# Designs tried in a protein design run: peptides against a protein of PDB entry 6RO1. Part 57

Target 1, 216 residues: chain A of PDB entry 6RO1
Amino acid sequence: LGKEIEEYIHKPKYCLPFLQPGRLVKVKNEGDDFGWGVVVNFSKKSNVKPNSGELDPLYVVEVLLRCSKESLKNSATEAAKPAKPDEKGEMQVVPVLVHLLSAISSVRLYIPKDLRPVDNRQSVLKSIQEVQKRFPDGIPLLDPIDDMGIQDQGLKKVIQKVEAFEHRMYSHPLHNDPNLETVYTLCEKKAQIAIDIKSAKRELKKARTVLQMDEL

## One batch from the design tools (peptide; made by RFdiffusion4, then SolubleMPNN)

Design b2_p15_2_s4 (from b2_p15_2, 8 letters changed)
Fold by OpenDDE base, seed 5:
Structure b2_p15_2_s4 (fold): chain B 216 residues (1-216), chain A 15 residues (1-15)
Amino acid sequence: as target 1 above (216 residues)
Amino acid sequence: MVPPIGAYEINREPL
C-alpha cells in the first residue's frame, strides 16, 4: 500500500510544487536506500526522445544525500552509493530523477546558502539527525490528498484501504485474528509487486535516461 | 551564515 501511494507522490505534476529548497525527501534507488535527504533545487531538462519527437521532460532534483566516501572517488554522479550504517559518510549534492523520491516530508529545513564547504553540507546532516530525534515515530509526510491536492480516485481507494486496515488493526486486539498476518503478507507482497513493477519501469526508464544523462 | 542545527518549519504549501 505505501508503495502504491509512492507511485502518485513522485509524479512531477504533484511533487514539483513541494520541491522547495530545504524540503526533506526520501531517496531510494533500487537496492540503494539513501534515507532522508534535503532538496537544494530542481531543474527541468528538456529531453527530446530521439524516436518520437515528444518532449519527455526530465525532472532532476538536486538532493543533498549522505553518500559513501568510496563512491565519491568515482566522479560519476550516477555511481553515488548511500553511506553504510556504520560509516560517517559525506553529504553530497546528487542529481536525482524525481521518480526516485520515495517520500516527501512536511518538514522544510533551513539550509546554508553556500553548500560548497564540506562543513556546511555536514551541518545539514546534523540537522536531519536532530529532526529525526524530534520525530521518534518518523519524519512527518505530506498528505497526498490534503497537502498535495492529489484527486486521483485510485489513490483515494488506496488510502481508504490503508485507513480501513489501520482501523481493523487498532479495533481488534492483535492476538486473535490470524487474518492480520495474511493481510500483512498480502500487503507486503502487493507492495513488493508494485516495487518490482516500479523498479522494472524505472530500470526501463533509467536504461533510457542514464544513456541520456551521460549525453547531457 | 549557517542556520542553527535542526532549524526547520512545517510547510504544507506549494510554491
Scores: peptide ipSAE 0.627, ipTM 0.954, DockQ to the pose 0.833
Fold by OpenDDE base, seed 2:
Structure b2_p15_2_s4 (fold): chain B 216 residues (1-216), chain A 15 residues (1-15)
Amino acid sequence: as target 1 above (216 residues)
Amino acid sequence: MVPPIGAYEINREPL
């Protein structure tokens, strides 16, 4: 259910208007959970699909993320890694493919204009931690319908299932979700998008290390 | 100038 909502909110057509500087976003790359980061800016990159010649625009968001110090040393060639649980880490501006955004907050931080100084980047981490303390039930999300204006009937069905499941979870815990087939068609589209991203990955890796899903 | 720690707004509006 949460993951099915993510498949809508991370689509460029829905999320790009909300990727303002200071927006809190969650970033996840496969097994690497960065948690909450802050949008710095976004860019549209032209990508040419090698097999169709079609222009498939790649959307890259620069996100200030808490990274491991080990990943900072190799940041020019290696993908950024999240800070280990017991590590302080360092806040780094990481180029992220927009589909790696797992959540978008209604919270927008005031951020330093210059993020080159380490202290300015670390001040943003302190601000995230302070906001997290103010929201004990979790940082508030944008509503996908009311805030983001997503009218997709698939999302409406997912939300209705979440609401009905939350209402039923208060009564009985047994899992019967029969709608695997719509998940398969979305998984096939996701697999095709992942293949298209994989081909595009080869071109973008030549110029900048972009945080992206590695191949399954 | 660095903003105050934990300074934020709730913003539900698109660009």
Scores: peptide ipSAE 0.627, ipTM 0.954, DockQ to the pose 0.805
Fold by OpenDDE base, seed 3:
Structure b2_p15_2_s4 (fold): chain B 216 residues (1-216), chain A 15 residues (1-15)
Amino acid sequence: as target 1 above (216 residues)
Amino acid sequence: MVPPIGAYEINREPL
């Protein structure tokens, strides 16, 4: 269910209007979870699809992310890695493909105008940590329907299923619905098929992204 | 000028 919502939210046609400077976003690249970062800017790159000659615009968002210091020593072509739980890390501006955004917050931080100084970037990490303390139940999300205006009937059906599931979880302890395993297994199989299609599309896009990081 | 630590707004509006 949450992954099905993500497949709508990360679409450029829905999320681009909300990628203002200071917007809190979650970034996830396969196994690399960067957690919460802050939007700095976004750009549109014109890409030509190699097989159709059609212009497929790629959207890159510059996100200030907590990166491992080890990954920053490697060449300008290596993908930044998330900071380990035990390290401080360093805040870096990372070019992120918009489809790697896993969540978009209703929170917009006030950020320094100049992010070249390390201290200014590190102040943003302190601000993220302070906001996280103010939201013990988690940083608030944009509503995909009410805030983002997503009218897709597929998303509405997913949200209705989430709400019905949450209502069942709160009204009946989940342990007693034998259909829950079937719904979980169907949601996991559909999420796995969606992951496999997304993985195949991401491998096709990663082959493109490695080629496009050389053009940044 | 660096903003105060943890200064934010709730913004639900598109650009």
Scores: peptide ipSAE 0.622, ipTM 0.954, DockQ to the pose 0.832
Fold by OpenDDE base, seed 4:
Structure b2_p15_2_s4 (fold): chain B 216 residues (1-216), chain A 15 residues (1-15)
Amino acid sequence: as target 1 above (216 residues)
Amino acid sequence: MVPPIGAYEINREPL
């Protein structure tokens, strides 16, 4: 269900108009979850399909992402990797293929005009973290129908299935549907991952407060 | 000039 919605929103025909500078986006590449980043710019690259000679345009979005320090050293030869949970990381401008956008927010940040200074890039991370505190239930998304104008009947059917599932989940006490355990375990794993990220961020904040208190 | 930390707008409009 959530992944089926992603298959619509990451399509260039729908998302490109919303890739303005400062737009919050989620980036995921296979097993690498970068979480929330900020759009800096986008570009259309001409690509030629190797088998047909047809022009297949590649869309690349430059996104400020929290990367590992290891990614900074290997950036010439290796793809950027997300910062480890215990790592501070560094905000880097990463070229991202548009289909790797897993979510698009209604939030646009005000960003520094010059992103060359490390401090300016790190200020954007502080801004993302501050916005995340203001939205305890999660950063708000663009509506795929009302905001993004997606008229695809396949998407409408997916949304209707989500709404009908949510209605059943809230209207019936947990005891009677064994399929609720699988989706609830996935939603609980996602909520537990969100709680564990929030807990790990609280522990990292406590560990930082302890490290800052030992330096005073 | 660096904007204030956590300064944002809600923007639902396309370009």
Scores: peptide ipSAE 0.629, ipTM 0.954, DockQ to the pose 0.701

Design b2_p15_3_s1 (from b2_p15_3, 6 letters changed)
Fold by OpenDDE base, seed 4:
Structure b2_p15_3_s1 (fold): chain B 216 residues (1-216), chain A 15 residues (1-15)
Amino acid sequence: as target 1 above (216 residues)
Amino acid sequence: SIPSTYTTLEEEKLE
């Protein structure tokens, strides 16, 4: 259900008005979760659909993201990768397709005008961390209806389903189950396994795609 | 006063 909401939020029709410089956004590309980054700017690129010849504009957002230092060395040929948990990483401006935005915050940072110096980019990371400290339950999200003004009935139905699910979850007798911690741990493990399976499937698909490219 | 590192959408609507 959260993913279904994301499918609305990342549509250019809805999100472009909120992609001002300093806007906090989450970026996720396949198995790579960059977490929270900061919008620097966006651009519209003319794209022609190869099969129909129709103009399909692509929107690219430059987002300041915490990247692995290893990925920066190969930045000319390879996509940026998120910093490892044990790595400090480096804040880099990364061009991101708009549909890779998994969340948009109501928070907008003040950012340095010149992001060429490393120190200026790293100062933005400090600002993100400060915001995260102020919001222990997580950085606040834009409301898709109240803030973003999305009127799509499909989204409204999704939200209603989420609300109904949450209500059922909180009303469930398991809330009083002394094994709730065990259930929670099992749910977390299941979620992690699902992520790992999805990651492995993507790696397998990439490996197959590379193999298919070598066979062509 | 810690210089405001950020604004919220609510604050942006008031500006």
Scores: peptide ipSAE 0.227, ipTM 0.782, DockQ to the pose 0.559
Fold by OpenDDE base, seed 5:
Formats: C-alpha cells, structure tokens, sequence
Structure b2_p15_3_s1 (fold): chain B 216 residues (1-216), chain A 15 residues (1-15)
C-alpha cells in the first residue's frame, strides 16, 4: 500500500509544486537506497521518444545525497552509489529522475546558496541529521491528499484501505488474531510486489532513460 | 537561538 502511494506522489503533475530548493526527499534507485536528501533544483528536459516521436518530458531533480566516496565524482557514466551505513560518505548533488523519489517530506531545509564547497554540502547533512533527531518516528511525509491535493480516486481507495487496516490493527488487541500476521504478510507481500512492479517499471524506464541520458 | 534549519509546509503556508 505504501508503494501504491509512491506511484502517485512521484508523478510530476503532483510532486513538482513541492520540489522547491531545500525540500527533503527520499531517493531510491533499484537496490540503492540513498535515504533522505535535499532538493537543490529541478529541470524539465524535453525528451523525444525515439519510437513514437511523442514528447515525453523528463523531469530531473538535482538532489543533494549522501554518496559513497568510492562513487566516481567525475564519471559521467557511473551512477552515484549511496554511502554505506558505516561510512561518513560525501554529500553530492546528483541528478535524479523524479520517478525515483520514494517520499517527499513536509520539511524544507534552509540550504546554502553555494553548494560547490564541500563544507557547505556537508552542512546540509548536519541539517538532515538534526531534523532526523527532531523526528524520532521518522521525517514527516507530505500528505498526498491534504498537502499535495491529489484527488485521484484510486489513491483515496488505497488510503482508505490503509486507514482501515491501521484501524483494525490498533482496535483489535494485536495478541489474538492470527489473521493479523496473515494480513501483515499479505500487506508486506503486496508491498513487495508493488515494489517489484515499481522497481521493474523504474528499471525499464531507467534502462530507457539512462540509455537516453547516455545517448544525450 | 539556533537559527531554524528548516520549515514545515504548515509554516510555509503561514508565511
């Protein structure tokens, strides 16, 4: 269900108004979870689909992400890799396709105007860490309905199912219903299937887009 | 006062 929500929130028609500089966003690329990063800028690139001639605009958001130092800074060809959990990493501005945004926060950071200096980029990491400390239950997400104004009935049905599930989880004493594990496992499986479908669609779109970015 | 390093969408709507 969370992944079904992600399929809505990462659509340019919904998320672009919220991709201001400083907006906290979560970036996931296939198996690479960058965690929370900060929007620096976004751009619309005209992409012509080679097969249909249709203008499929590519939306690229520059996101300041914690990257591995092993990530070749200068390799236009190698995708940035997330910092290892035990690694300090380095904050890098990474061009990210908008559909790779897995979450968008209600939080917007104040960011330095000049992110060329390493110290300025690393200061943003400190700001992210400060926000994370203030939100021990996790960085707050934009509400897709109340904050983002998404009116899609499909999303409303997903949210209603989540709310009904949460209500059942909290209203029934968790201890006695063997169906809760089944529902949890089914929700995890459905979430995983939705992940896999989204990942596969993203990989297919990425394979096309990275191929197209490599061809551009 | 440590300058607020961030705003929320709610605060941005109030500004």
Amino acid sequence: as target 1 above (216 residues)
Amino acid sequence: SIPSTYTTLEEEKLE
Scores: peptide ipSAE 0.226, ipTM 0.778, DockQ to the pose 0.573
Fold by OpenDDE base, seed 1:
Order: structure tokens, then sequence, then C-alpha cells
Structure b2_p15_3_s1 (fold): chain B 216 residues (1-216), chain A 15 residues (1-15)
């Protein structure tokens, strides 16, 4: 369901009005998750579809992303890679196709006018981290209906399914049951006992086999 | 006043 929502929000038709400088966006390219970055600017590029000759505009957004230092050395020939969790990384302005935006925030940062200095780019990372601290449950997302104005009936059906699922989950009698922990603990104990019994039976069978060998 | 690090969409609509 989250992926289905993503397929709407990354469409230029819906997201372009929200790609102002400073907008927080999440960027993912296949297996590479860059996490939260900041929009610097966007551009429309003319593209010709190879099979039809039709003009298909490509939208490229420049996003300030936390990149690995290793990928920066090869930036002339290779695509930027996300910083590893254990490294500091470096904030770099990366051209990103708009369809690689996996999320768009309602939050817009104040960014330095000149992003050429490393210190200015790294200051934006500090700003992202500050926002993340203010939103412990996650950076707030644009509402696809209320904020982005998406009127697609397919999306509305997806949202209704999500809401219905959440309602059912939270209305479940066990959700607020103080005995829920007791039930889970009992289930885990029962599963562990079943494993222990199976192990003990295997050991007993082995011991009986050894006893039979001593009587032979 | 700590300069606001960010604005929200609601605040942007008021500007």
Amino acid sequence: as target 1 above (216 residues)
Amino acid sequence: SIPSTYTTLEEEKLE
C-alpha cells in the first residue's frame, strides 16, 4: 500500500509544485537508499522517446544528499552512492530523476544560498538531523489528497484501505489488552517448551540407542 | 529567537 501511494506522489503532475528549494525529500534508487535530502532546484529536460519520436519531458531535481566519500572520487564516471551508516559521508548536490523521490515532506528547510562550500552543505545535514529530532515518529509527509490535491480515484481507494486497516488494528480488543504481553510470553514459552521437548526426546532416543549397544 | 531551521507547508501558505 505504501508503494502504491509512492507511485502517485513521484509523478511530475503532482509533485512539481512542491519541489521548491529546501523541500525535504526521500530519495531511493533501486537498492540505494539515500534517506532524507533537500531539494536545491529542478529542471525540465526535453527528451524524445526512442520508439515513438514523441516528446517525453524528463524532470530532473537537484537534491542535496548524504553520499559516501568513496563515490565522490568517482563522481565523474559513476553515480553517487549513499553514505554507509558507520561513515560521516558528505552532502553533495545530486541530479535525481523525479520518479526516484520515494517521499516528500511538508517540511521545507532554510538552506544556504551558496552550496559550493562543504561547510554550507554539511550545515544542511545538521538541519535535517534537527528536524528528525523534533519528529521522533518520522519527518511529516505531504498528504497526497489534502496537500498535493491528488484526485485520482485509485489513490483514494488505497487510502481508504489503509485507514480501514489501521482502524481494525487499533480497534482490535487485544491492542489495549494489558494481558497481551502475558499472552505473547505464554506463546513464546509454549514454543520454547515444544522445542525443548523435541530436543529431549531426541536425546532420550540417542541414549536408548547407546543403552541398547551396551546390552548387545 | 532561534532562527527557524524549517517552515511547514501551512506556514508557506501564509507567506
Scores: peptide ipSAE 0.224, ipTM 0.766, DockQ to the pose 0.433
Fold by OpenDDE base, seed 2:
Structure b2_p15_3_s1 (fold): chain B 216 residues (1-216), chain A 15 residues (1-15)
Amino acid sequence: as target 1 above (216 residues)
Amino acid sequence: SIPSTYTTLEEEKLE
């Protein structure tokens, strides 16, 4: 159910208005969980689908993420990797495809104007950690309906089910929910979007090393 | 004390 909500919130039509500088976001790329990062900037790239000639805009968000020091040495050629659990890591500005945002917070940080100095980037990590200390139950998420204004009936049904299941899950496992079909349809749409993004990524990679799911 | 390091969406709507 959390994944189903994620499929809505990472769609550009919903999340773009909330991707202001300083917005806390979670970034996940397949097995690589970067945790909470901070939006620095957003860009729209025009892309032409190679097979249809249709304009498919790609949305790239620059996110300040805690990266492994090993990945930084190769950052010009290789995708950034998250810091290991026991590693201090380093905060780096990483270009991320918007669909890799797994969560968006209601919290927006004040960030330094110049993020080129390491100390300025590390100060943002301290700010994230301060926010995390203030929210022991987790950093607050944007509400998809109340905050993001998502009117999709599929999402409303998912949320209603989550609420109903939170009420019911004291008794029965989620395995038999007939709305698996809606999940499958959303997963198929995501898979199709992922294929379309994969073709487009080859062109974007020529210009910038963008964090993407297909390279993992 | 309003954290000097961050704001919330609710606070941003009030500004």
Scores: peptide ipSAE 0.202, ipTM 0.763, DockQ to the pose 0.482

Design b2_p15_3_s2 (from b2_p15_3, 8 letters changed)
Fold by OpenDDE base, seed 1:
Structure b2_p15_3_s2 (fold): chain B 216 residues (1-216), chain A 15 residues (1-15)
Amino acid sequence: as target 1 above (216 residues)
Amino acid sequence: EPPHTYTTLEEEKAE
């Protein structure tokens, strides 16, 4: 269900109005989870689809991300990699395709005007960590309906199902509903299908996205 | 008081 919500929030038509400088966002690229980063800027690039000749606008967001030091040495030729859990890492401005945003926060940081100095970039990491300390249950997310104004009926149905499920979980001890196994199995199958579709789309996009990241 | 390092969407709309 969280993945289904993600498929809506990363769409440019919904998220672009919220990609102001300082906005906290989560970035995930395939198996690489960068965690929370900070929006610096975004740009619209005109892309011509090679097969259709149709103009497909690409939206690139510059995000300040915690990267491994090793990835910085090859930054001209290799994609940035997230810092290891035990690594301090270094905050770097990374151009990210908008669809790689896995979450968008209601929180917007005040960021330095000049992010060229390492100390200024690292200060932003301290700010992120401070926010994380203030929100022990997790950094607050934008509400897709109330904050982002998404009116898609598919999303509303997903949310309603989640709410109904949560309500049932709290009102009835899950132990007594024999249909729970069926719902879990259906949810797992749906999640697996969604993963498979997302994987297939990622493989299809990997061929395109790796090319797009290399052309950026 | 540590300088406000962040704002929320609610606060941003009020500005």
Scores: peptide ipSAE 0.299, ipTM 0.833, DockQ to the pose 0.574
Fold by OpenDDE base, seed 2:
Structure b2_p15_3_s2 (fold): chain B 216 residues (1-216), chain A 15 residues (1-15)
Amino acid sequence: as target 1 above (216 residues)
Amino acid sequence: EPPHTYTTLEEEKAE
């Protein structure tokens, strides 16, 4: 269900109004989880689908992410990698395709105007950590309906099912919700299809500096 | 603690 919600929130038509500088977002690229980062800016790029010739706009979000120091050495040629849990890492501005945003927070940080200095970038990490301390149950998420204004009936049904399931789970821990299972199954199928498409595209595309730009 | 580290969506809308 979380994945299904993610499929809605990362759509440009829904998320772009909330991608202001300082917005906290989670970035995940396949197996690489960057965790919480901060939006710096976004840009719209014209893309022509190679097979259809149709114009499909690409949205690239520059996100300040905690990256491994190893990946930074090759940042010009290789995709950024998330910092390991045991390393300090370094905050870097990484161009990310908008569909790689796994979550969007209601929190917006005040960020330095100049992010070129390392100290300014690292100060943002301290700010993220401060926010995390203030929200021990997790950084608050945008509500897809109330905050983002998503009116899709499919999403509403998913949310209703989640709420109903949670209510039933707390009242009846052994209660099985066949409707929820159906939703999860559909979400898993969609996720698998997305993975399969991505894997196929990776074989065809050269590595780009933009995360998953090679999949497009 | 810097007093202005972050804002929330609710606060941002009120600004």
Scores: peptide ipSAE 0.293, ipTM 0.836, DockQ to the pose 0.585
Fold by OpenDDE base, seed 5:
Structure b2_p15_3_s2 (fold): chain B 216 residues (1-216), chain A 15 residues (1-15)
Amino acid sequence: as target 1 above (216 residues)
Amino acid sequence: EPPHTYTTLEEEKAE
């Protein structure tokens, strides 16, 4: 259900109005979860699909993400990788395809005008961490209906199902709902599939500066 | 006063 919501949220027709500089967004690339990053800017790239001649505009958002220092060494040829949990990492501006946005926050950070200095980029990480401290239950998400104005009936049905599920989950002891185990197993399977896809795509992405540009 | 680290969509609409 969360994934189904994500499929709506990352659509350019819905999310582009909210991709202002400073907007907190969550970026996932296959098995790579970058967590929360900050929008720096976005650009529309005209992509002509070679086979259909149809203009399929590619939307690339530059997102300041916490990246592994190891990935930075190969940044010219390899896609950025998320910092390891035990790693400090480094905040880097990463060009990301918009469909890789897994979540968009209602929160918009004040960001330095010049993100070229490492200290300025790292200051944004501190800001993210401060926001996370202020929201112990998680950084608030844009409401897809109320905030983003999505009128799609399919989404409304998904939301209703989520709400019903959440209501059932909170009304009954969580430990007794067999659906929880199913959700966890599905999440683990999804994570594994994401890792497998990531590994396959890493081999393909050796020449791409844009995250997941090869999947297009 | 901690510098304003962030704004919310609600606050942004109010500005």
Scores: peptide ipSAE 0.294, ipTM 0.839, DockQ to the pose 0.603
Fold by OpenDDE base, seed 4:
Structure b2_p15_3_s2 (fold): chain B 216 residues (1-216), chain A 15 residues (1-15)
Amino acid sequence: as target 1 above (216 residues)
Amino acid sequence: EPPHTYTTLEEEKAE
């Protein structure tokens, strides 16, 4: 169900207005979870769908992410990897396809104007950590309806189902929930979205070294 | 703590 919500949130028509510099976002690329990063900027790229010839604009958001130092050595050819739990990592500005945003926060950081110096990038990590300390239950998310203004009936239905499911989950074991099928359907939809994301990434790789584009 | 580390959407709307 959370994944179904993500399917709406990462759509450019909904999320672009909230991708201002400093916006906290979560970035996930397949098995790579970067956690919380900070939006630096975004750009629109012209893309031609190979199958239809239709112009499908791709949106790339530059996100400051904590990356593994090992992955940075070949940053021109290889996708950045998240910092390992046992390493400090380094904050790097990574171009990310907008659909890889798994969450968008209501929080927007003040960021340095120049992120070229390492110290400036690392200062942003400190800011993220400070925010995390202030929100022990987790960094607050944008409400898709109230904050993002998404009016899609499909989303409303998903939210209603999530609420109903959560209510049942707390009252009955999950395995006895007749709506387990709904959960599976949601998971399948998420998986399909992930596939679609992969396809979009392949097209973007042709133009820029963007996260996940090389692994397609 | 730096006095202005972050703002919230609520604060942004009030601005």
Scores: peptide ipSAE 0.298, ipTM 0.840, DockQ to the pose 0.589

Design b2_p15_3_s3 (from b2_p15_3, 5 letters changed)
Fold by OpenDDE base, seed 5:
Structure b2_p15_3_s3 (fold): chain B 216 residues (1-216), chain A 15 residues (1-15)
Amino acid sequence: as target 1 above (216 residues)
Amino acid sequence: SIPSTYTTLEEEKKE
């Protein structure tokens, strides 16, 4: 269900109004989870689909992400990799396709105007960490309906199912309903299928877009 | 006062 919501949130028609400089976003690229980063800028690139001639605009968001220092050495040829959990890493501005945004926060950071200095970039990491400390249950997400104004009935149905599920989880003593495991497993399977479909669509789009980013 | 490092959408709507 969370993945179904993600499929709506990362759509340019919904998320672009919220991709202001300083907006906290989560970035996931296949198996690479960058966690929370900060929007620096976004750009619309005109992409012409090679086969259809249709204008398929590519939206690239520059996101300040905590990257592995090892990946930075090969930055000319290799995509940035997330910092290892035990690694300090380095905050880098990474061009990210908008569909790779897994979450968008209601939180917007104040960021330095000049992010060229390493110290300024690292200061943003400190700000992210400060926000994370203030939100021990996790950085608050934009509400897709109330904040983002998504009117899609499919999303509303997904949310209603989530709410109904959550209500059942909290209203019934969790201990005795064998359906909870089935619903969790079904939600995990549906989330996994949605991840797989999204991953496959992202891989297809990435294969096109990384190929297209390598070609641009 | 440590300058607020962040704002929220709710605060942005009030501005």
Scores: peptide ipSAE 0.273, ipTM 0.809, DockQ to the pose 0.586
Fold by OpenDDE base, seed 1:
Structure b2_p15_3_s3 (fold): chain B 216 residues (1-216), chain A 15 residues (1-15)
Amino acid sequence: as target 1 above (216 residues)
Amino acid sequence: SIPSTYTTLEEEKKE
């Protein structure tokens, strides 16, 4: 369901009005999750589809992302890679195809005018971390309907399904039912009994093996 | 107080 929403929000038709400098966006490229970055600018590139000759504009957004230091050394030939969790990394401006935006925030940072100095780029990481501290449940997302104005009925149906599912999870009597403790305790007791039965069977098998050795 | 670090879409609509 989350992926289905992403298929709408990353479309240029919907997201371009929100790609102002300072906008927080999440970037993911296949297995590479860069996490939250900051929009610097975007550009439209003319592309011609090889099969139809139709003009298919490509949109490239420059995003300030936390990159591994190793990827920076090879930047001339290799795509940027996300910083490892244990690595400090370095904030770099990376050109990203707009369809690689997995999320767009309602938050827009104030960014330095000159991002050429490393210190200015690293200051933006501090700003992201400050925002993350203010939103412990996660950085707020743009609402695809209310904020982005997406009118697609397919999206509305997806959202309704998500809301219904969330409501069912939260309304599931198991969360507030004092009987959940009883059911969990019963399930844990049943699991413990199953372990104890397996242990007892192993001990009984060992005891039988010892008894058979004494009769030999 | 507008945080010096960021703004929100709601604040941007008021400007």
Scores: peptide ipSAE 0.264, ipTM 0.800, DockQ to the pose 0.408
Fold by OpenDDE base, seed 4:
Structure b2_p15_3_s3 (fold): chain B 216 residues (1-216), chain A 15 residues (1-15)
Amino acid sequence: as target 1 above (216 residues)
Amino acid sequence: SIPSTYTTLEEEKKE
């Protein structure tokens, strides 16, 4: 259900009006979760679909993301990687396809005008951390209906299902619904499967990187 | 106190 909401939010027709400089956004790329970053700018790129010849515009948003220092060394050839939990990392401006935005916050930061200095970029991380401290239950999200004005009936149905599920979850003591254990087990299995897929993709990527190194 | 570090969409709508 959360993923279904994300599928609406990351659509350019809905999210572009909210991608002002300073807007907090979450970025996820496959198995790489960057967490909260800050919008710097966005651009429209002309893309021609190879099969239809139709102009399909690609939207690229520049986002300040906490990146690993290792990924910065290979930044010319490799995609940025999120900072490791044990690493301080470095805030970098990363070009991100708009569909990789997993969430958009109602919060908009004041950001330095010049983000070329490392200290200015790192100051934005401090600002994110300050916001996170102020919102212990999580950084507030844009409401897809009330804030973003999404009128899609499919989304409304998803939200209604979420609300109905939450209502049922709160109305029934968690202890007695065997379906909740199944949902938790399914969520844990899905999380574990997501971890396993992530690990398998990492191993496959490592294997491909090794294969590419052996073919060189 | 509204932090000087950020605004919210609600505050942006009031500006």
Scores: peptide ipSAE 0.262, ipTM 0.806, DockQ to the pose 0.497
Fold by OpenDDE base, seed 2:
Structure b2_p15_3_s3 (fold): chain B 216 residues (1-216), chain A 15 residues (1-15)
Amino acid sequence: as target 1 above (216 residues)
Amino acid sequence: SIPSTYTTLEEEKKE
């Protein structure tokens, strides 16, 4: 159910107005969880779908993420990897496809104007950690309806189901929610989008390594 | 104390 909400919030038509510099976002790429990072900027790239010739815009958000130092050595050719739990890591500006944003916070950090110095990037990590200390129950999320203004009836139904499910789980923890079908339909749409993006990624990779869901 | 390091969407709407 959280994943179903994610499928709405990471859509450019909903999230772009909230991707200002300093916005806290979570980034996840398959098994790679970067946790909370900070938006630096975003860009729209024109892409042509190879099969239809249709223009499909790609949105790339530059996110300051805590990365493994090992992955940084190959950052020009290989996708960034998250810092290991026991590793300090290093904050790096990583280009990320917007659909890899798993969460968007209501919190927006003040960030240094120049992120080229390591110390400036690491200062942002300290700021994230300070925010995390202030929110022991987790960094606050944007409300998809109240904050993001999403009017999609599908999302409203998902939220209602989440609320009902949480209520039912509290009462009946073994209740299997059959609403997996809605998840599957959203997953299929995501898979189709991922295929379309895959061809475009080859062109984007020529100029800059972009974090992507599918390593294909 | 207003955190000097961050703001919220609610605060951004008031500015």
Scores: peptide ipSAE 0.243, ipTM 0.793, DockQ to the pose 0.481

